# Peptides against a protein of PDB entry 5Z08, part 67

Target 1, 168 residues: chain A of PDB entry 5Z08
Amino acid sequence: RQKDEWAKKTSSLMKQLDWFIGEHLGAMLAAEELGGPVVGELMEIDPDDLSAGFNAHGKLKKATSQPDLDRRQRRIDDIWGPQDEQGQAHKRKRGADEALAASAEMRDLIEQLMNKLVEAGGDNSATYVEIPRESAAARFLVRSKVAMFHPNDARRLRLVDFGRDLDD
Target 2, 222 residues: chain B of PDB entry 5Z08
Amino acid sequence: GLPRLIDAIEEASKIPAKRRQTPIKPTIEKLTTHLYTHGASPDSLLRLADLLTLRNHLDQASLAAITRNLYPSSTVSDEVVLRFIGALGHGQLKPTLALQALFLRWLVMVYHLLENPGVLGQVYGVLFDLLDTAAIRPQLCHLLALVTRRKHVRPFRIQAILTLSRQTGGDPNLTGLLRVFKNYYPEIIVGDATKGRASAFKHPDPQWRQHLDEIQQRRSEA

## One batch from the design tools (peptide; made by RFdiffusion4, then SolubleMPNN)

Design b1_p12_5_s3 (from b1_p12_5, 5 letters changed)
Fold by OpenDDE base, seed 1:
Structure b1_p12_5_s3 (fold): chain B 168 residues (1-168), chain C 222 residues (1-222), chain A 12 residues (1-12)
Amino acid sequence: as target 1 above (168 residues)
Amino acid sequence: as target 2 above (222 residues)
Amino acid sequence: SVIRELIEKIME
């Protein structure tokens, strides 16, 4: 019974989180990945504001960043490319697509972090998720004090175990 | 006059110190004294920029002394600016990072005397890409704070500053530059890690400014 | 508890 109530509460919370990610956080994370405002304060970034601003020529030098960073940079270049009139509708669609992609990345990251926490069975060393890059999602979770990087490896991220801090 | 002093230093710069027949220090002192008293004409500035930026046999102390006394008597040409910008970065043929920091400081202090301030905006990308170089970052951020316009504030540059700010533990110069960016895009959130003290980008040397103003006034009266 | 705290912190 208590496990079922916990499961129901967890499911409800996960639905709320999913909603929040989809409706608010995804667009903000997309903006951050696009080199827009960092998600630190609750900024209602109107997806329309993402469509308005940034002009073309920001060639990020190929840092040895993983192919996924190059893909998002292309999306930035696509969103911020030359404003032809037909380009605004495409920009809005691209902004929405980036928000969806950021939402999916955040959901996946949270899921991986939670799964590792469950699988670790109390072994903190086994709770680390290997992240392919320092994403806006990963940074957001760290800034929010929800996750932490491994002290010796910035490619490893884990959830902060809030349960242990309460027992101290 | 100044041209003859520059001639002597140019010739000496071609020869290793051990092979010089005469010590160069007295000539450098005469040059720096002349520069302090009268400033440098546009033609002299170009010649001195070449001496400062091109690889030669002059010692670092002499180069630094010339840079510290490099008062323009009039305007600073695009060509002079581009010599100093071209000398920035890493490489065996580049001046030392310490000397590059002095060049950037000089550009900040003479920014109002540029014939075309837009020239720095044209090379904005070159300057911006050097922000990871810690030794020149303070002066570079100050120069970028003067040069930055809306056209330069791009998403990738915002993200680059934010990333670098985190990596540096919130360098106050980067935070200061990000505040300049925020003037164009108020929506830029400076994350909690960057809530640190931002640099105000004050004039690097008020005494140097005052002396420059005195040199500039003498020209307007002549 | 951890998930709740997580969600509360993410939504703050």
Scores: peptide ipSAE 0.095, ipTM 0.284, DockQ to the pose 0.035
Fold by OpenDDE base, seed 4:
Order: C-alpha cells, then structure tokens, then sequence
Structure b1_p12_5_s3 (fold): chain B 168 residues (1-168), chain C 222 residues (1-222), chain A 12 residues (1-12)
C-alpha cells in the first residue's frame, strides 16, 4: 500500500516535471543554447559570456577570442530584437523546434542521471553519466545545485546526493 | 442598512434583467453610496465577493461599480481573498478579464488590510501562471511584486518571466517584477529585455487610498 | 524523496 502510494506520488511528480520541461524549461534552455539569457545565477550572459561557455564547475569561462562574439550577438539580437512580420513565422518555427530539442535533451539527461543513481546503490563513483557535450541542460542542473561535474572530467555529470549533506 | 441592500441585490441577481419587476440600478446606487460612506464589514465583504465572482445576472457596469467602491471598514479575510483569486483566469463561468483586472487592482489597494498576507503566498503559483494573460498582466505583476518572497523566487519562474518578457517585447510590468526578484537574488542578470522602462508599481489610485484611510480611521475611534 | 527534491529544486 505505501509502495503504491509512493509510486503514484512519484509518477505524478514525474508528470509535473515532464510538463514543466516541455512547457517552460525547454524554451529557456533553447534560448540559452542560442545565446539567450541563462537560467539561474548567470541570467545576464553577455554574448561574450555565452561564447566563452561554462567551465567544468558550471562557471562562465573567460572569453578568449573576439570573432565568435559577433555571431552570438546577432542571435541575441534576433531573439530580443524587433521582429518584422515575414521573419516571425520562420523564427517561431525554429524556436519551437529548438525548444523541443532542448526539452528532449533535458528529459533524457534527467532520466540517465536518475538511472545511474539507482544503479550505483550508494557508490558515488558509479553515479556519473557521460555527457556528449556541455549542454544548456547540463549547465542548468549544475547551476541549480541538482547535479555536479566530476572534478577532473567535465564530461561526467552526477546528481547531488541531498540525503547526506543535511545530516552533516 | 448594508445587509438589506445586499439581500435585495442577491435576490435580483438570480433573475435576468428582462424579467425583473423593478430596476436594480437604484439599489446598486444605494449600495455603492453606502460602501463609499461606511465601507464593508468582513461579513458584507464576503457576500459582496460572492456577488462579484459567482456567475449571476448582474450587469458588468454594476459589478464594476461595486468593485470600485469595495472599501473594507475592517480587515480582509482569507476567504474573501480566495474568492477573488478563484475568479481569475479563463473560463465561461469566470468573470470578464476586465472585471478580473479590477479585482487584482483591489487586492493591491487593500493588501495592507489582509488578516493573513501569507494566503497570497500560498496561491503564488496560481497567480504566476496567469502572467501570459495580457489583459490582467499589469495588475497581476503589481500584486506579485507585493507578494513575492525569497521562497517564490525560483529559477523556473525567473526564466518564465524572461521568456514571457521576450515574447511580449519587454513588457514594463514583467521588467518590474524581475527587479523585485533581483532584490532577493542580486545575481539575476536582467538582460537586454529589461533595459527597457520598468514599472515602479505605484499605488493605482491615490484618492481611493485616502478615502480608505478615512474609513479605517473611523473604525479605530469606535 | 530524491525525485521530489530534484523536482522541487528544478522547479525552485
């Protein structure tokens, strides 16, 4: 009975999370990938900051080279600038496609992180997921203090174990 | 007295205007005059909240006139607040968006008289999810600016406002709400969307405020 | 518990 109530509650929460990812977070992550504002601690990312990317700890890298700044600034201007009538439909469709892609990436990443946590049986070394790229989704989870990068490998991400840090 | 006027309007509200034996306008005028002079007790506020929020046969002009004269003589209960919050959003059974904007404006103007200001914090999510409704957004942002606490400033809400700000071309009310969020988390970078003019959320009606203060002072002396 | 906390933090 308690297991069934827990399963129902967990299922309900997962549905809420899925809805949140699809309706809200996906568009936000897509905006970040396209050079828009970052969700959470670094929401005003200068196009320069967006070009620099995030370090292994989810912190903004120092902008090294100037040339890639112009392309990302144009994307920010395209996202935030006045939309002319004819360009609006194509931009809306592209934005929707990017939001769907970001939503799918976020869902998949959360699923992998949760599965590894369950499989590891308490071994923190076994909880790491290999990520193909430092995505907006991965960065978001790190900024929200939900996930952590491996200290020596930015391609490895794990969920933060919330159970231990409250009792110490 | 006020209870008898409310009784008459409640009975008239059950009947379509074309089938009423007597015009309701004179009774509405008596009610609004009484409210302007004496305000509404907590019990009267609850009854009036039901008249304003529940589907009935009262005309929009009468409902708006009652709302504009809805001066509390005392405090505003959680129950009254929840009636107005429950009336917000889209639906055939809900009041018009114009009337909903008046309700939100009223909640802003009486916020300091709430028995429990925390009640609005409990329904914060409901209010926040209505930000996409352009017709009520100005008053909704103002109310959220008053209600917002650190516990409400969440990454998903920050980004929802940023996204909506982009979609709306930088609505000054959304920019104003983001500034309130930034007070709790200074690291919130209010990007180029917020380089625009932010709303200062000034009191929506200084004359209404002054008259409310006069009504409230009479209570403290009694 | 972890999922709830995760959801609460993601939604926070």
Amino acid sequence: as target 1 above (168 residues)
Amino acid sequence: as target 2 above (222 residues)
Amino acid sequence: SVIRELIEKIME
Scores: peptide ipSAE 0.069, ipTM 0.279, DockQ to the pose 0.127; fails the geometry check
Fold by OpenDDE base, seed 5:
Structure b1_p12_5_s3 (fold): chain B 168 residues (1-168), chain C 222 residues (1-222), chain A 12 residues (1-12)
Amino acid sequence: as target 1 above (168 residues)
Amino acid sequence: as target 2 above (222 residues)
Amino acid sequence: SVIRELIEKIME
């Protein structure tokens, strides 16, 4: 009975979390990964700037003899600047795809972290998830003080023990 | 004109809001409107930099509004730059970290108008040592990406970014900065933890840029 | 539950 209530509560909470990830957090995480604001920092970045995606294949046009400073900003702009209209549509699609990917990564990471916590049965050493990369999702969880990296291995992430036994 | 508006705000900034005889908000709105329309001269920029960076009784919303409308009508002097750089970091007399982030964003957006871009290279160490401050890190990394030259890419700084990147879970802004470093030293191993997406360091506000360009063009025609 | 605390912290 308690396990079923816990499962139902967990399911409800997971649905709320899924909603939050899908509706809010995924886009913000994608924005962060795309060079937007860090989630949780009050940087008023216009959400409309997120729709201007990045073209991965933008051919570096041979820029003429402008000073080294202009070359670097131009290179940053060439790598990351607003591309032409076709680039914007591809960028919006990519932004949406990135938001979906970030949402999926966050969901998967949270699921893995929770599963490891349950499986560990109180052994903190067994609660670590191996992460393939330090994603915006992983960093968000760390910044939110929800997760911690292993002190000696940044590829290992665990949930913070909030002192509540899983049984409460 | 703009000088009179600044005078009024300077005087009001000396007095707590509760003790002011007149609300400052209308004067701030006039200032921001003027700045949006005409920009700020070098002299006005210096005075505004002092208002923004020195501890006074202006509210954070007013300071942010001024910063968001701080369009240079001409160039940005070293003195103005140094006021903003001096305002960075932790301290009782320093602006809030949120306002510092706006200052760094502003410096990024006006970087091409600096009288001497080299001034930022001279204070590179000061900027670099602030990378631990999460609240300003995105804009700080962007500014450092613009400022970094080969002379700044030292082994201890490479290691510092790598260490901080691990500690922060591979902050994309740090990865972006490491990529800039790697442009000078290709042998820099960006560890697997940094294989994440690097920050693009795109222009923070294209509309602001466009409006700045319009203000700058009007100067060339006068 | 860890999940509740997780959600509360994520939504903060």
Scores: peptide ipSAE 0.090, ipTM 0.376, DockQ to the pose 0.066
Fold by OpenDDE base, seed 2:
Order: sequence, then structure tokens, then C-alpha cells
Structure b1_p12_5_s3 (fold): chain B 168 residues (1-168), chain C 222 residues (1-222), chain A 12 residues (1-12)
Amino acid sequence: as target 1 above (168 residues)
Amino acid sequence: as target 2 above (222 residues)
Amino acid sequence: SVIRELIEKIME
């Protein structure tokens, strides 16, 4: 009985989260990935800073390889390019596609983080997810104090264990 | 009186202009003159809101003229507000974006006469989601600047306005709205895109305001 | 509990 209520409540919450990701968060994350503003406590992130990404300590990485900058800048230019009617339609479609991609990345990341938390069985060292890149999704979760990077490895992200506060 | 003029316009609104037995323009002029002189009661406002927001055969010039003379003689009900909010956005049954901009401007100008200003806060999401509509954005930002409270300033809305600000090349109205957000959350970093001039959201029509005040004063004396 | 807190924090 309690497990079923928990499962229903969890399912309802996951649906709400999925809705929030799809309707609101995905577009924001896409905007951040495309040089958009960062939502949260972090300092003035220059568009150049967004392109460079953050290190394990939340510090700006030096702009590494030129080709990814050019692709992002082209995407920015394509998203922010001249306001002709055709450009706006293409811009809206591209924005929608990026929002869908960002939503998918966020959903996948949350799922991985939750799965690792469940699998770890209380071992905090086993709760880390390896992230291929510092995404807007990962940064958002850290800023929201939902997730934390490994202190020595920015490629490792874990959920903040809020459950410890329930056992006190 | 005003009810009879509204009756005549309601009946005329059901008929295409080419099929009307009499021109509606003289009746519209009588209505607008009456509204200018006496204002509209709450009941008359509701009926006029329906005429303005529902699809009918009235021409855009007539609808605009009524909207420009829509002086409340008393308060503005939630129902009237919701009719105008419900008329916003894209759709075949919606009023033109030009008329929607006039409705938003009207809501700004009569905001202090709302029976329940909180009604706009309840539909805040609906209003906020329309910010991408360039034709209504100036008036929409002004209205949102009046309506915004701490509870409305959410991370997703902060990001949305910042995103839209960049997309628009730093629309001064969006910058103005972002400054309102910053009043509730000073930590909001208004990036370089917002270094631009912000709108001050001044009253859109001082003459209209003065005339409204004259109409409202007559109510207090009666 | 964790999911609720997660959602609450994401939505905060």
C-alpha cells in the first residue's frame, strides 16, 4: 500500500517535472547553450564566458578549440540573425529544435542522477554520473543546488542528498 | 442612453457592413461621444468588452474608437479584465494584434480602477507567455511591470526575458521589465544585452488620464 | 522525498 502510494506520488511528480522541463526549462537551457543568460547565483557570465564553459570549480574554462566556437557562433548568429520573415521562421524552428534537444538532455541527466542515487544504496561516492560535457542542464542543476560536481572532477555530477536531513 | 446605443451596435455587429440597412458610423459616434462625456458603468463596460473582444462584423476603426473612449465611470470588474485577457494572442477568432495592443494600453490606464488588481496576477503566466509577440510587447511589458510581484519572478521567467531580450536586440521594454524583476531579486545579473536604455513605463496618454479623472470625480459627487 | 525536493528546488 505505502509503496503503491509512493509510486503514484513519484509518477505524478515525474510527470510534473517532465512538463516543467518540456514547457519551460528546455527553452531556457537551449538559450543558455546558445549563449543565453545563466539563471542562478553565478556572476556576470559574458557570452564569451558561456562559450568557454566552466571548470570543475565553476570558473570559466579558457576558450579551447576554435571549431566549436564557430559552430556556436553560427548557431547564435542563425538564432539572432536578421529579422526577415524567413529568418524568423527558421529561427523559431531552430529554437524549437534546440529546446527539444535541451529538454531531452535535462531529462536524461536527471534520470541518470536519480538512477545513480538509487543504485548507490547510501554510498555517496557511488552517486556520481559522468557527464560528457558541462551542459546548461548540468550547470542549472548545480546553480539550483540540486546537484554538485565532484570536488576534483568536473565531469562527475551527483544529486545533493536531501535525504540526510530527513533522518535527523 | 448608453444601453440603447449599445443595443443598436450589438444588433449591427451581427450583420456584415454591406448588408446593414443603416450606416453604423453615426451610432458609433454617438456612443463614443456618450462615453467621452459620461464614461461607462460596470454593466456597460462588460457589454462593450464583449463587442470589442468577440468576433463580429464591426470594422477595426469603430472598435479602435470605442476602445480609445472606454472611460470607466466607476470600477472595472474581473469579468471585464478577463474578457480583454482572453482576447490576447494568436488565433483566427482573436482580435487583431493592433486592437490587442489598445486593450493592453487600456488595462494599463485603468489599472488603478480594477476591483481586484490580483486578477492580473492570477493570469500572469498567460500575459508573460505573449512577450514574444512583438506587436503587443510594449504595452504587455508595461502591464507586467505594474502586475509583477515577487511570486512571479521565477528563474524560468528571468531566463525567458533575458533570452527574449537578446533575441530582440535589447528591446527597451524587456529591459524595463527586467529592471522590475531586479527590484525583487537584486542578484539578477542583467548582462551586457541589457546595458541598453530601459523603458520608464510612463503613462501612455496624459490627456486620457486627465479626462478619466474628471469622469471619476463626477461619480464621487453623485 | 528526494524527487519532491528535487522538483521543488528545480521549480524554485
Scores: peptide ipSAE 0.085, ipTM 0.273, DockQ to the pose 0.095

Design b1_p12_5_s4 (from b1_p12_5, 5 letters changed)
Fold by OpenDDE base, seed 1:
Structure b1_p12_5_s4 (fold): chain B 168 residues (1-168), chain C 222 residues (1-222), chain A 12 residues (1-12)
Amino acid sequence: as target 1 above (168 residues)
Amino acid sequence: as target 2 above (222 residues)
Amino acid sequence: SKIRELIEQIMA
């Protein structure tokens, strides 16, 4: 029972994370990769905008996050868009493609990091994922204090072990 | 006059210090005194730029002294500017990084006297690619702050500054340059790692500026 | 618990 509840809660959280990556974070990471705004630690994602995306049962309401993606995409396009209408359409498409790519990269990175954490069985040395490059995704996780680089190898990233109970 | 002093220094620069028949220091002092009093004409500036930027047997103290007294009496040509830009970076044939920093500082101080300020915009990429060189970064950022236009603010350069800013722990000169970029693109968000004091890019030497203005004024009256 | 904290921290 408790394991099933934990699994359900974990699944729900993973869905929320997936949504957050797809609807918010991906576009921001894409902007960073393209040399736009860097996702700061305190992006006040208006908790209301995040919360508005969730129904009373914690299910993602698909509908309301599109405007923010569109606003962010518009901001990127407004910043970097050629002034011609054709150029704007091409940039919108490119921005959308980059956001999708960034979302996929973030999802993959998180999945790898989580898998390594589970596989390591408590061996911290085995929790490192090799990253091909210092991506916006990797940097974001480090800035968010979710991940850390290996002290001697910047190509190795691991999740911060939050579960050490300060029982010392 | 100044041309004869430059002739003497040029000839001395070809000979190692140990093989010179006469000490060069008195001639350097006469040169710097003349430059301080009268400034350098465009022709003299070009000759001095060559002495400062090309490998020769002049000592670093003499080169620095000439650079500190390199007051233009008139305008600064594109050719002079390009000599100094060409002297930047790493390499055995390049001036020392300390001297390069003085050249960049000089370019900042004489920016308003350039015949064509656009020349620096044409070499913007060369300047920008040197931002990783810590020894010249302060003056380089200041020069870039003056030179930067909307056409130079590109996504890859924004990212490069942000990355370098993070790697340097938020160098205030990089933060200052990023603020200049933000004037063209207000939506640029500086991450928390770059939250800090930005350089204001104040004039590096107010006394030098005042003296330059005096030299420039004498020419307008003549 | 750890995964939850992680996700909450990523989303924060």
Scores: peptide ipSAE 0.071, ipTM 0.274, DockQ to the pose 0.033
Fold by OpenDDE base, seed 5:
Structure b1_p12_5_s4 (fold): chain B 168 residues (1-168), chain C 222 residues (1-222), chain A 12 residues (1-12)
Amino acid sequence: as target 1 above (168 residues)
Amino acid sequence: as target 2 above (222 residues)
Amino acid sequence: SKIRELIEQIMA
């Protein structure tokens, strides 16, 4: 009975999490990956910094003095220009695909982290997941204090054990 | 049970307070206590949504008290959502703007319990067009921050937020919403309009969230 | 539960 209740509760929570990832977090993570704002940080992003976009490493591209006016203008024209129905459809599709990809990445990462936590049987050293890259998903989990990087290896991520008082 | 309490309040809502045989306040208190303890089923939520959104003789304090205790015991249907959305804006038959702000806050707090979150996306335009209504803007921006998808981020809406931000002297809620838009289109030039404090759109009531979770958890055990 | 806490932290 208690195990079944726990399983139902867990399933319900997982569904809520899955929903949250799909409906909210995925789009935000995709935005972060594409150089959008960092989820949860009040980034006082200077308008100039925002205009510079984000580099592939999630760092604000320094406003290179040469406004690639053409690239920015193309992006502006892509956003503000006459909605060529075809161009908008492609952009919408690409954006949906990016949000779906980010959602999938977050789901997979959480699943891996949870699985490792269960498999480790209390051995904290065995709870690390190897991440192929520092994704927006990984960064989000760390910022949210849900996960921690290995102190010596940024490719290893584990769930924060909320039940253990981190003995300071 | 909850249905009987709702029945009594529905009947009382048809009668002006001065003409009621019995004070409704004790029944409202019983209702809010019941809602706090057990939450509302989908059917009860719909009935309560009608009581909250339709013009009746219930006082504003009672309506606010019901709204503050409107814990769903399960999911929130599209019909319930649409009742609250339909109650938004200006009009003689609409609830007060203060109550509308509570409805929007409620929608934010129960967003994760919607049977179909997409329903809010379908009425995105209705919500967005209310941004000029200062009294509901904080909660409206928060809800829009949750609801906004790439399909909603249109040039005219970007410009509308920018214009309204200038007109309001940089309302932090509008700045926050514009940041959400920029998530989808990083190239949006927000200019000086985003200079300043943006709302983080944090959960409006952590205690309410915790209590909701407890109610939701009990359902999974039944 | 750890999952609840996880979800709460993710949703915070």
Scores: peptide ipSAE 0.078, ipTM 0.332, DockQ to the pose 0.099
Fold by OpenDDE base, seed 4:
Structure b1_p12_5_s4 (fold): chain B 168 residues (1-168), chain C 222 residues (1-222), chain A 12 residues (1-12)
Amino acid sequence: as target 1 above (168 residues)
Amino acid sequence: as target 2 above (222 residues)
Amino acid sequence: SKIRELIEQIMA
């Protein structure tokens, strides 16, 4: 009975989290990935605001060496660049696609973090997820004090153990 | 007068120190004394900017001494500003990073005397791209804090400064610049990486400011 | 309990 209630409550919370990621957090994370403001407070970033091209008449000089950041930076410049009419529809679609991608990345990261926590059976050394990059999703979780990086390896992320800090 | 001193230094700057017939130091001291007493006219400023920014045979101590005494007697032209901006960054033909930091400090201290402050806004991207250069970052952030307008606060620059702030362990100067950005876009969240002490971008040299004001007052009375 | 606290912190 208690396990079933816990499972039901957990399922309900996971649904709420999924909704929150899809409706709000994904767009905000996409904005951050696209060089927008850092997400720390619930900012209602309308996906349409992601599409609202800042007139980047500034010549996109080659952003520095992180190739994946460069692709997203190009996307930022495309999203925030001069709105040619045909470019606006493509920008809106691109903004929506980036929000969906950010949502998917956040969901996947949370799932991996939770799975590792369960698998570790209390061994904190086994709770780390290897992340391919420092994403907006990863940074958000760290800022929210939900996750922490390994002190010696920024490619390793784990959930914060909220239960242990109360007993010390 | 000042033009004759500049002429002598320009000629000496073409010759390696070991091949000069006369020591340049006494002439540099006369120049710096004159600049301290009277300041530099717009024409003299341009000539001095060329001496400071172009590759020549002047020693670093002399260049630094001239820069520290580079009081404008009137306004600072766009051309003078652009000489100093063009001297920034990495390259064999560029001044040392230490001297570049002095140039940026100078631009901060004379910002209110620019004929067209908008000229710095036009080269904002060039300045911003140099933020990764640690040696000039403090003065560069201060200058950018003065120059930044809403049109410059773009998403990619917000992200760039946040990324660089993380990489630098929360450089107070970057945090200070981000605070300026936040004045235009309050929704910018200064994350934990920026919980550090922000630079207030105070005037770099109050004594220099006071002396500049005295030189400028003499012009208004003339 | 841990998952709940986690979710509550993510949504806070």
Scores: peptide ipSAE 0.091, ipTM 0.290, DockQ to the pose 0.036
Fold by OpenDDE base, seed 2:
Structure b1_p12_5_s4 (fold): chain B 168 residues (1-168), chain C 222 residues (1-222), chain A 12 residues (1-12)
Amino acid sequence: as target 1 above (168 residues)
Amino acid sequence: as target 2 above (222 residues)
Amino acid sequence: SKIRELIEQIMA
């Protein structure tokens, strides 16, 4: 009985989270990925700083000429291009596509983080997810104090176990 | 009286303009004159809100004229507010965006007469999600500036405003709303895009306000 | 409990 209530409650919360990601968070993450502002206590990130990404310590990476940066910068330029009516429609479609992509990335990341937390069986060292890149999704979770990077490896992200910090 | 004028307009609203036996314009003029002189009671406001927000055969000029003369003689109920909020956004059954902008402007101008200002806070999300609609954004930002409380200032909304501000090239209304957010959370970094001129959200129509005050004073003396 | 807290924090 209690397990079923917990399962129902968890399912309901997951649906709410999925809704929140799809309706609100995805667009924000897309905007951040596209050079949008960062939500949280992190310092003034210059648009140029957003393009450069953050290092493992939350410091701005110097803009290394990686070819993927040029594609994102072009996407930024396409999003910021002249406000012609045709440009606005393309901009809206592209924004919607980026929001969808960001939503999918956030959902996948949360799922991986939760799965690792469950699989680890209480071993904090086993709770890390390897992330291919520092995404807006990953940064958001860190800023929200929901996730933490591994102190020595910014490619490893784990959920913050709020239950353990209460026992200290 | 006002109820009879509303009755006549309600009946006329059911019939296409080309099929009406009598022109509605004289009745609309009588209504707007009455509203200007006496204002609308809560009951009359509700009926007028339905006429303004529900799809009918009234022309846009008539709807706009009624909205411009929609002086409350007393308070504005939650039900009236919710009629106007429900009329916002995109949809075939919704009023034109131009009329929606007038509704939002009206809500701004009568905000101090709401029976429960908290009702707007309850629908804050609905209002906020409409910020991408350029045609209503100025009035929407003004209304949100009045309604916003600390509980509404969430990270996702901060980011949404910042994103939209950039996408719009720094709409001064969005900058103004972001300043309202910053009042609750001073740590909000307003990026370079927000260094622009912010809207001060001044009263949209000082003459309308003065006339409203005159109508409201007559109620307190009765 | 942990998932709930997580979701509440994500939505906070």
Scores: peptide ipSAE 0.093, ipTM 0.278, DockQ to the pose 0.097

